# Designs tried in a protein design run: peptides against a protein of PDB entry 5HOI. Part 213

Target 1, 351 residues: chain A of PDB entry 5HOI
Amino acid sequence: FRYMPFSPAGTPFGFTDRRYLTMNEVGYVSTVKNSEQYSITVSFFDVGRFREYHFEDLFGYDLCFLNEKGTLFGQSKTGQIQYRPHDSIHSNWTKIIPLQAGERITSVAATPVRVIVGTSLGYFRSFNQFGVPFAVEKTSPIVALTAQNYRVFSVHYSQFHGLSYSLSELGTSSKRYYKRECPLPMSLPNINSDMKKDANLDYYNFNPMGIKSLFFSSYGDPCIFGSDNTLLLLSKWRSPEESKWLPILDSNMEIWKMSGGKETTDIHVWPLALAYDTLNCILVKGKHIWPEFPLPLPSEMEIRMPVFVKSKLLEENKAILNKKNEIGADTEAEEGEEDKEIQIPVSMAAE

## One batch from the design tools (peptide; made by RFdiffusion4, then SolubleMPNN)

Design b1_p22_1_s1 (from b1_p22_1, 13 letters changed)
Fold by OpenDDE base, seed 1:
Structure b1_p22_1_s1 (fold): chain B 351 residues (1-351), chain A 22 residues (1-22)
Amino acid sequence: as target 1 above (351 residues)
Amino acid sequence: DKESEELYKKVVEGLEKRKAAR
């Protein structure tokens, strides 16, 4: 296994010279390769609140985290990080993270008050927004980070134990754990089933954990979106005994419902954020599971617990069709049984 | 391609209709 640099909703280059370093509800960061250099653009969805900006990247930043106040960049191999405020009032700063031989920065996160760096050796480094260090902790190898305010959601990987997660709060004087290296019930990408398409292999090589994104909800709950396209939310994390992962959205099931029950492999959900009861996402068309350029407008998908089975809905639809045929309704509409939109029960719309 | 485009459009429009009904 090789640790790869992870950024929330980051995309591979594929066969192109450009990719998204990260994206979320605030905006998207793109990089374009120009010979030995990169041009980075920080773009925003709220064009009235923020101005797009760009700069030349001589370091080849492969890690990024975007928040409402600035963008954190990192170079996984060199250990260089840069924080760029979106405003011109605050100064940019650069720092070198000391790395051991073979160590990589695997993920970075930034809030308006904290900067976090995680490494392949499990070094968890915390800083303030000005790059002043607080602490260094040794954990299991870190594969992904996100942060909101003072809280950090970290994903860890062990060859022996698989995926685990931590939820911590970075106070001024101390780190508090709500969860420390607890099992993460997320499915890993299945190389044998999912990698039959070259595009999936390219994505796996870029992101072997299949974590498309992780974020905090608007309510401050940790969320993760894996290769199975299921949104998991950590519920009741303040109560250790009651804390559980909830599968709050099967995005493949929602696409299937919205399609009228058509199976497709050419429509994909790319997660950005969870705002209240809606997944903010990019609806991707095509073979690649990630958005290309230009970026489509974000869509909203309602969260719904996956309580229904496709087979039952198909059986119910067949039963409705058979009843209509028995009633002798003269609707000679030769629309083949396959083209009839599955009526989703109203009860599914009200949950 | 055409079918995938029509299906994509249907899914986008369906999500937009649900959003507008809230």
Scores: peptide ipSAE 0.428, ipTM 0.915, DockQ to the pose 0.810
Fold by OpenDDE base, seed 2:
Structure b1_p22_1_s1 (fold): chain B 351 residues (1-351), chain A 22 residues (1-22)
Amino acid sequence: as target 1 above (351 residues)
Amino acid sequence: DKESEELYKKVVEGLEKRKAAR
């Protein structure tokens, strides 16, 4: 296992000179390799609210977090971080995070009021929006971070205990934990089954945890989207005894439903955000599970508890077809059983 | 692949239709 720099919905280079450093509901940050330098572009979905900007990156930033006020960049090996406000009225700032030998920044997060840095040794560093430090805490090794306002969702990894998570609030005077290094019931990528496709090996080398993204919902609930393409939401996190992870969307099942019951390997969901009851996402076409260039328009996918079994839906559709044939409805041609669009019942298509 | 393109369009259009019906 190797600690890799993580950014929400970041993509690998693959066989190209370009990748997305991060993307969410606000926009997307891309980097292009130009010899020994990089050109970074910060793009927005709301072009009326924000102006696209670019700059030359001499440091090779491999960490990024985008919010409504600015973009945080980080270099995992050198410990350099840079915050760039979207508004040119506010000054950029740069800081070096002290790293021990072999330590890496593994994730960064930024809100309008906080900057957070997590490392492979489990150093959790908090700052204000101007880079003034608050505290340093030692935790289990951090593999992913996201933040909303004063709240931080952190994912930790141990070789002995697997994945854990913390949920904390970074007040002015103190850090409060709602959850502290609790087990995270997310499936890790299966090297033996998933690595049969070369495209999956490149992604695994980029992101060995298979965490495509993590974010807070519009209601302030922690969300995580893993390699199994299931969206998990942390429910009732304010009540320690009642808190649970809910599988609120199986995106593979939703693609299967929308395809008319066709199995496909060339359509993928790439998560951006959860807004109310809809997953904002990119629908990716092709062999790669991540979006390429140009970025497709975002799609919305309604959240649904995965209560349906494909085999049962197939049996019900066969039974409906057999009943139609018995009633002497005209023999529309014997298109092979594989080409018949599965009529998902409206009740099941609305759930 | 042409079939993959048609299936992708069908999924995109299906999600857009569901969004417009809400």
Scores: peptide ipSAE 0.427, ipTM 0.914, DockQ to the pose 0.773
Fold by OpenDDE base, seed 3:
Structure b1_p22_1_s1 (fold): chain B 351 residues (1-351), chain A 22 residues (1-22)
Amino acid sequence: as target 1 above (351 residues)
Amino acid sequence: DKESEELYKKVVEGLEKRKAAR
């Protein structure tokens, strides 16, 4: 296993000279290789609220976090971080994070009030929005971070214990834990079944944990979207004994329903954010599970508990078709069984 | 490729129709 730099919804270069460093509900950050340099562009979905900007990157930033006030960049190997406000009122700042031999920054997060840096050795570093340090804590190795306001959702990895998570609040004087290194019931990528396709191997090498993104919902609940394309939400996290992960969306099942029951490997959900009852996502067409260039418009997918079984829906549709055929005795057109569009009842499309 | 394009359009339109029905 190798610790790789993680950013929410970041994409690999693949065979191209460009990738997304990060994307969410605010916008998307892209980088293009220009010989020995990179050109970074910060783009926004709300073009009326924000102005796109670009700059030359001489450091090769491989970590990014976008929020409504600015963009945090990081270089995993050198420990350099840069915060760039979107407005011209506040100045950019740069800092070097001290790294031990072989240590990497694995993830960064930024809110309008906090900057967080996590490392492969489990150093958790917190700063204010101006880069003034609050604390350094030693945790299990950090593989992913996200933050909203004062709250931080961190994912940890141990070779012995697998994935764990923490949920903390970074006050002015103290860190409070709501959850501390609790087991994370997320499936890891299956190398043997899923990696028969070269595209999946490239993504696994970029992101070995298969965490496509993690974010806070609009209600402030931690969310994670793994390689299984299931959105998990941490419910009741304020009550330690009642807290549970809810599989609130199987995106593969929703694509299958919307396709009329066709199995496909060329349509993928790329998660951005959870706003109320909808997953904001990019619907990706093609062999790659990640969006290419140009970025498609975001889609909204309603959250639904995965209570439906494909086999039952197929049996119910066969029973409906057989009843229709018993009423209409006419023409034996042997159109192959595989292409019959499964009419998913509109009620199951509205529930 | 053509079938994948038609399927992609159908999924996009399906999501848009569900959004408009809410």
Scores: peptide ipSAE 0.430, ipTM 0.915, DockQ to the pose 0.761
Fold by OpenDDE base, seed 5:
Structure b1_p22_1_s1 (fold): chain B 351 residues (1-351), chain A 22 residues (1-22)
Amino acid sequence: as target 1 above (351 residues)
Amino acid sequence: DKESEELYKKVVEGLEKRKAAR
């Protein structure tokens, strides 16, 4: 295992000179390699509210977090971070995070009021939006961060214990834990099954944990989207004993349903955010599981608990087809077996 | 390639129709 820089919904370069550093409901940050330099563009979905901007990156930022007020950049090896407000009222600031030998910044997060830096040695560093430090805490190695307002969702990795998570609130004087290094019931990428396709190897080298994104919902619940394409939501986190992870969406099942029951490897869900009862996402066409350039328009996918089993739906559809054939016996239309679209009942599309 | 494109369009249109029905 190697600690890699993680950003929410960040993409690898692959065979291209460009990638997304991060994307969410606010927008997307892209970087283009030009010789020894990078050109970074911060783009927004709401073009009426925000103006796209770009700048030259001489440092090779490999970490990014976008919010409604600014963009945080980080360089995993050097420890450099930069915060860039979207407005011209507030100044950009740069800071060097002290790193030990072999330590890397693994993730960064920013809200309008907090900046968080997590490292491969488990240093958790908190700042205000102006880069003034609050505290340094030693945790288990941090592999991913997200934040909303004063709340931080952190994912940790131990070789002995696997994945864990913390949920904390960063007040002005103190950090409160709602959850502290609790087991995270997320499946790790299966190297042996998924790596048989060269196209996925680049992604696993970029993101060994297979965490496509993590965010807070519009209700302030921690969400994570792993390599299994299942959206997990942490429910009841205010009650430590009642807190549980809910699989609120199997995106592969939803794509299978929307396809008319066709198995495909060329359509992928790329998560952006959870707004109310809808996953905001990019539908990716192609062999790569991540979006390429240009970025498609975001799609909305309704959250649904995975109650349906594919085999049972296939059996029910075969039974419906057999009943239709028993009623319609006299027309010998040899319509070929291959293109029988599974009619998913409209009621199951509305529930 | 064509089939994957048609399938992609079908999925996109299906999600848009569900969005418009809410």
Scores: peptide ipSAE 0.431, ipTM 0.915, DockQ to the pose 0.804

Design b1_p22_1_s2 (from b1_p22_1, 11 letters changed)
Fold by OpenDDE base, seed 3:
Structure b1_p22_1_s2 (fold): chain B 351 residues (1-351), chain A 22 residues (1-22)
Amino acid sequence: as target 1 above (351 residues)
Amino acid sequence: SEEEEELFEKVKASLAARKAKR
């Protein structure tokens, strides 16, 4: 297993000279290869609130986290991190994270009040927004991080135990755990089924955990979007014994519903954020499961628990069609390839 | 294919129409 640098909704280069380092509800960060250097652009969806900016990257930043106040960059191999406030009021700062032999920064996160660095050896490093260190903790190997305000959602990987998660609050004096290295019921990418397409192999090599993104909802609930295109939300996390992961959206099922029941391989949902009851996402066209350049405008997809079974819907529609054919036997059956749109009952389109 | 393009625009239009009703 190889630990790869993870950033929320980051994309691979593929066969191109450019990729997204990260994207969320605030905006998107891109990097372009320019000979021996990179050009980084920080772009925003709210162009009235924020101004796009760019800079030359001589370090080859492969980690990024964007928030409403600034952008955190990291270099997984060298341990260099840089925080760039969006506002010119605060100065940029750079720090080198000490790494052991073979250690990598695997993920970084930043809020307006905290900076977090996670490593392949399970070092959890916390800082304030000015890069002043609070603590270093040894955990299981960290593969992904996100943060909101003082809260951190971390994903851990063990070769023996698979995926786990922690939910913690980074106060001024101490770290509080709400959840500590609990099992994460997320499916890992299936190498044998998904790797039939070269595009999926490139993505797997970039992100072997298949975590497309993780974020906090607008209500402060941890969310994760895996390779199965299911959005999981951690419910009741304040009550450790009652806490559960809820599959609040199957995006493949929603695409299937909106397509009239046609199976497609060239429409993909790329997750950005969960705002109230809607997944903010990029609708991707083509063979690649990730967005290319230019970035399409974000879409909103309503969350819906996957209660319905596709096979039952197909059987019910087949039964309705057979009943219509039994009643309509006297009028000329023009064998038109009627694109038999699956009429999804309005009740199933409201739950 | 042209069919995949039509299907993409249908899904995109469906998402846009749902947003406009909120």
Scores: peptide ipSAE 0.462, ipTM 0.919, DockQ to the pose 0.791
Fold by OpenDDE base, seed 1:
Order: C-alpha cells, then structure tokens, then sequence
Structure b1_p22_1_s2 (fold): chain B 351 residues (1-351), chain A 22 residues (1-22)
C-alpha cells in the first residue's frame, strides 16, 4: 500500500496535461502542466457571486480544498501549504509543515475558521484561517479529510484494522471527539475485478482507497462516496449508541433505473456535495469514471435508500409483459414496447 | 456507441425532469 495525496473529487492527469485538483458545490480547481511549472485556475459555479482567478504554481501543488472563502493548496512531499482567499482584501499566506523522513501530507481541509493538515504518519495539525497553529495530535495514518465550520471528518487507514473514521470539533482551546477512529464500513476497490480496464488501474494508482469524495451535508452530517458508487451518510452521530452509516444512494442503481433497466459501462456519477435530499454531482459520459475537460454542468440526483433488487424488478416487469400478452392475443405485437421504463415502486425516503 | 449516447441523454433528461417537478 502507498499513501497518495487525496483531495475531494480530485481527478488524475491520465494521459493529459491537465486535471482537477478538487471540486465541490462551490466550484472546481484545475491545474495544467506547463513544462516545469503548473498553471492553477480556481473556477466557480456561481459566477455572479465569485470571480474566477488563476496563478502560476512553481511548487507543484497536488492537494487542494475549496470553500466559500478561499482555497487551500498543499504539496504532499515538501510540506508546503498555501491559503488563497477568494477576496483580494485578505492576504495569501504560505507555510511549510515539518515532515519526517518519508512522511507525506495525505490530505488538507479548510473552512472559513480552520485549516487542517493530515499526514501519512497520522499527524493531525490544526490552524486558524491565518495559519496560526492550535495543536498537533498523533492519530492513525490519515488518508482523507473534510471540514465544515469547526467540525472535521477524517478517514484513517491501518494495515491491520483497515479503514476507520473520526468526527471531531476544533474549538479554540480544545478538540472534542464525537467519533474517534471508529470502523468505517466502506468497500475498498477490488483490484482483481475492477482493474480489468486500464482506466480503473490508473484511477486506483491515483486513489487506492477509491474515495471519490467526502463532505459534510447541508445538515452537517459526514458523507462519503466510495468506489462502489454508494453514498454513505453518518446518521445520529451526536448520540454515540445510535450512530450508523446509511447507504442513502446507490448511484449505479439509479442510473440503471433511469436507463430503463439497461446495463451501461459509460455513464458515471461524480460526487460534489449533498444539499438537503439531493446529491449534487457531475454526470460523466465515457470510459473514465471521472469528468474530463470542459467540466459539464452539475446535475442533481435525489437520494433513495437502495431497498430494491434488480432481479425482483426484472421479474415483476416480465410478469406484467406476460399478462399483457395473454390479454392481447389479437393485436399485432409492435416490437417497440421493450423500452418501457420499469415502474419503480414509491421509494421510501431516507429516515 | 450511439446506444450509450442515447442512454446518457435518457438519464440526463430523467434527472432534469425530476428537478423540474420540485
């Protein structure tokens, strides 16, 4: 296993000179290789609220986190981080994170009030929005971070215990844990089944955990979207005994339903955020599971608990067709009715 | 393929139609 730099919804270069460093509901950050340097562009979905900006990157930033107030950049090997406010009134700042031999920054997160740095050795470093340090804590190795306001959702990896998660609140004087290194019931990428396509191997080499993104919902619940294309939400996290991961959306099942029950290999959901009861996402066409350039407009997919099995829906649809054929002995079978959208029963809303 | 393109547009249209009902 190799620790790789993770950013929410970041894409690999593949065979191109450009990639997305990160994307979410606010916007997307792209980087383009230009000989020995990079050109970074910070773009926004709300062009009326935010102004696109760009800069030359001489450091080769491979970590990024975008929020409504600024963009955090990091270089996984050198330990350099830079915070760039979107508003020109506030100054940019740069800091070097001290790294041990072989240590890497694996993830960074930023809110309007906190900056968080996680490392491959499990150093959790917290700062204010001006880069003033609060604390350094030693945890299990950090593989992913996201943050909202004062809350941090961290994913950890152990060779012995697999994936775990923490949910913490970073006050001014203290860190509170709601969850501390609890088991994360996320499926890891299966190298043997999924790696038959070169594109999947390229993505695995970029992101071996298969975490496409992690974020907080609009209600402040931790969300994770893995390689299985299932959106997991941490419900009732304020009550330790009642807390559970809910599979609130199987995006492959939803694509299958919307296609009329056709299996497809070239339609993918790329997660951005969860806003109320909708996954904000990019609908991707093609062999690559990640969006290319230019970035399509975001789509909204309604959350639905995966309570239905494909086989059962196909059997029910076949039984309906057989009953129609028994009644309709005298009407010429127009071949065109096979494309009838499978009537899906009313989805139970996620509780 | 043309079929995968039609499926993509069908899925995209379904998502757009669901959004318009909200």
Amino acid sequence: as target 1 above (351 residues)
Amino acid sequence: SEEEEELFEKVKASLAARKAKR
Scores: peptide ipSAE 0.461, ipTM 0.919, DockQ to the pose 0.850
Fold by OpenDDE base, seed 2:
Structure b1_p22_1_s2 (fold): chain B 351 residues (1-351), chain A 22 residues (1-22)
Amino acid sequence: as target 1 above (351 residues)
Amino acid sequence: SEEEEELFEKVKASLAARKAKR
């Protein structure tokens, strides 16, 4: 296992000179290789509210977090972080995070009020929006971070215990835990099944945990989207005894439904955010599971708990077709059984 | 393939139609 820098919905370079450092509901941050330098562009979906900006990156930032007030950048090896407000009224600031030998920054997060840095040795560092430090805590190795307001969702990895998560609140005087290093029931990428496609190997080398993104919902619930393309939501986290992960969307099942029951390998969901009852996402065409350039417009996918079995739907549709043929309804051509559009029950069709 | 392109546009159109009903 190798600790890699994680950013929410970040993409690999692949065979290109460009990638997305991060993307969410606010916008997307891209970087382009230019010899030994990088050009970074911060773009927004709401072009009326925000102005796109760019700058030259001499440090090779490989970590990024975008919010409504600014962008946090980080360099995983050097420990450099930079915060850039979107508004020119506020100054940029830069800081060096002290790293031990072999330590890496693995993830960064920023809200309008907090900056968080997590490392491969499990150092959790908190700052205000001006880079003033609050505390340093030692945890299990951090592999991913996200934050909303004062709340932080952290994912941890142990070789012996697998994935765990914490949910904390960073007040002015103290850190409160709602959850502390609890087991995370997320499937890791399966090297033997998923690696049959070279494109999946490139993504695995970029992100070996398969965490495509993590975010807080509009209601403030922690969400994670793994390699299985299932959106998990942490329900009832305020009550430690009642808290559970809910599989609120199987995006592969939803694509299969919208395709009329055709299996496809060239349509992918790339997660951005959960707004109310909809996953904001990029619908990706092609062999790569991540968006290329230019970025398509975001799509909205309704959340639906996976209750249905594909095999039962196929059997029910065969039974309906056989009944129609017995009733002597129009003998339109025997197009092969594979091309027949599956009638998805109205309860399963998102009307 | 042309079929994969048609399938992608069908899925995209389905998502757009659902958004327009909300």
Scores: peptide ipSAE 0.458, ipTM 0.917, DockQ to the pose 0.782
Fold by OpenDDE base, seed 5:
Structure b1_p22_1_s2 (fold): chain B 351 residues (1-351), chain A 22 residues (1-22)
Amino acid sequence: as target 1 above (351 residues)
Amino acid sequence: SEEEEELFEKVKASLAARKAKR
């Protein structure tokens, strides 16, 4: 296993000189490789509220986190971080995070009030928005971070215990845990089944955990979107005994329903955020599971718990077809079983 | 393929139609 730098909804370079460092509901950050340098662009979906800006990156930032007030950048190997406010009123700041031999920054997060750095050795470093340190804590190895206000959602990895998560609040004087290194019931990428396509191997090498993104919902619930394309939401996290992960959306099932029951490998959901009852996402066309350039407009997908099984829907559809044939309804010609659009019941069709 | 393009536009149109009903 190799610790890789993680940013929410970040994309690999693939065979190109450009990638997205991060994207969410606020916007998207891209980097273009120009010889030994990089050009970074910070773009926004609300062009009336924010102005796009760019700068030259001499350090090769491979970590990024975007919020409504600024962008945090990090370099996983050197330990350099930079915070850039979107508003010119506040100054940019740069800091070097001390790293041990072989240690990497694996993830960074920023809110208007906190900056968080996680490492491959499990150092959790917290700062204010001006880069003043609060504390250093030793945890299990950190593989992903997100934050909202004072709250932090961290994902940890152990070779022996797999994935775990923590949910914490970074007050002024102390860190409070709501959850501390609890098991995370997310499936890891299956190397043997999914790696038959070169595109899947490229993404696995970029992100071995298969975490496409993690974020807080508009209600402040931790969300994670894995390689299985299922959105998990942590419900009732304030009550430790009642807290559970809910599979609130199977995006593969929703694509399958919207296709009329056709299996496809060239339509993908790329998660941005959860706002109320809708997943804000990019609908991706092609062999790569991640968006290319230019970035398509975001789509909204309604959350729906996966209650139905494809096999049962196919059996019900076959039974309806057989009944129509018995009634002497002219079913149009024997086009192959694969091309028949399934009738999805209206109760299962998204209204 | 043309079929995968049509399927993509169908899924995209379905998402847009759901948004317009809300």
Scores: peptide ipSAE 0.460, ipTM 0.918, DockQ to the pose 0.736

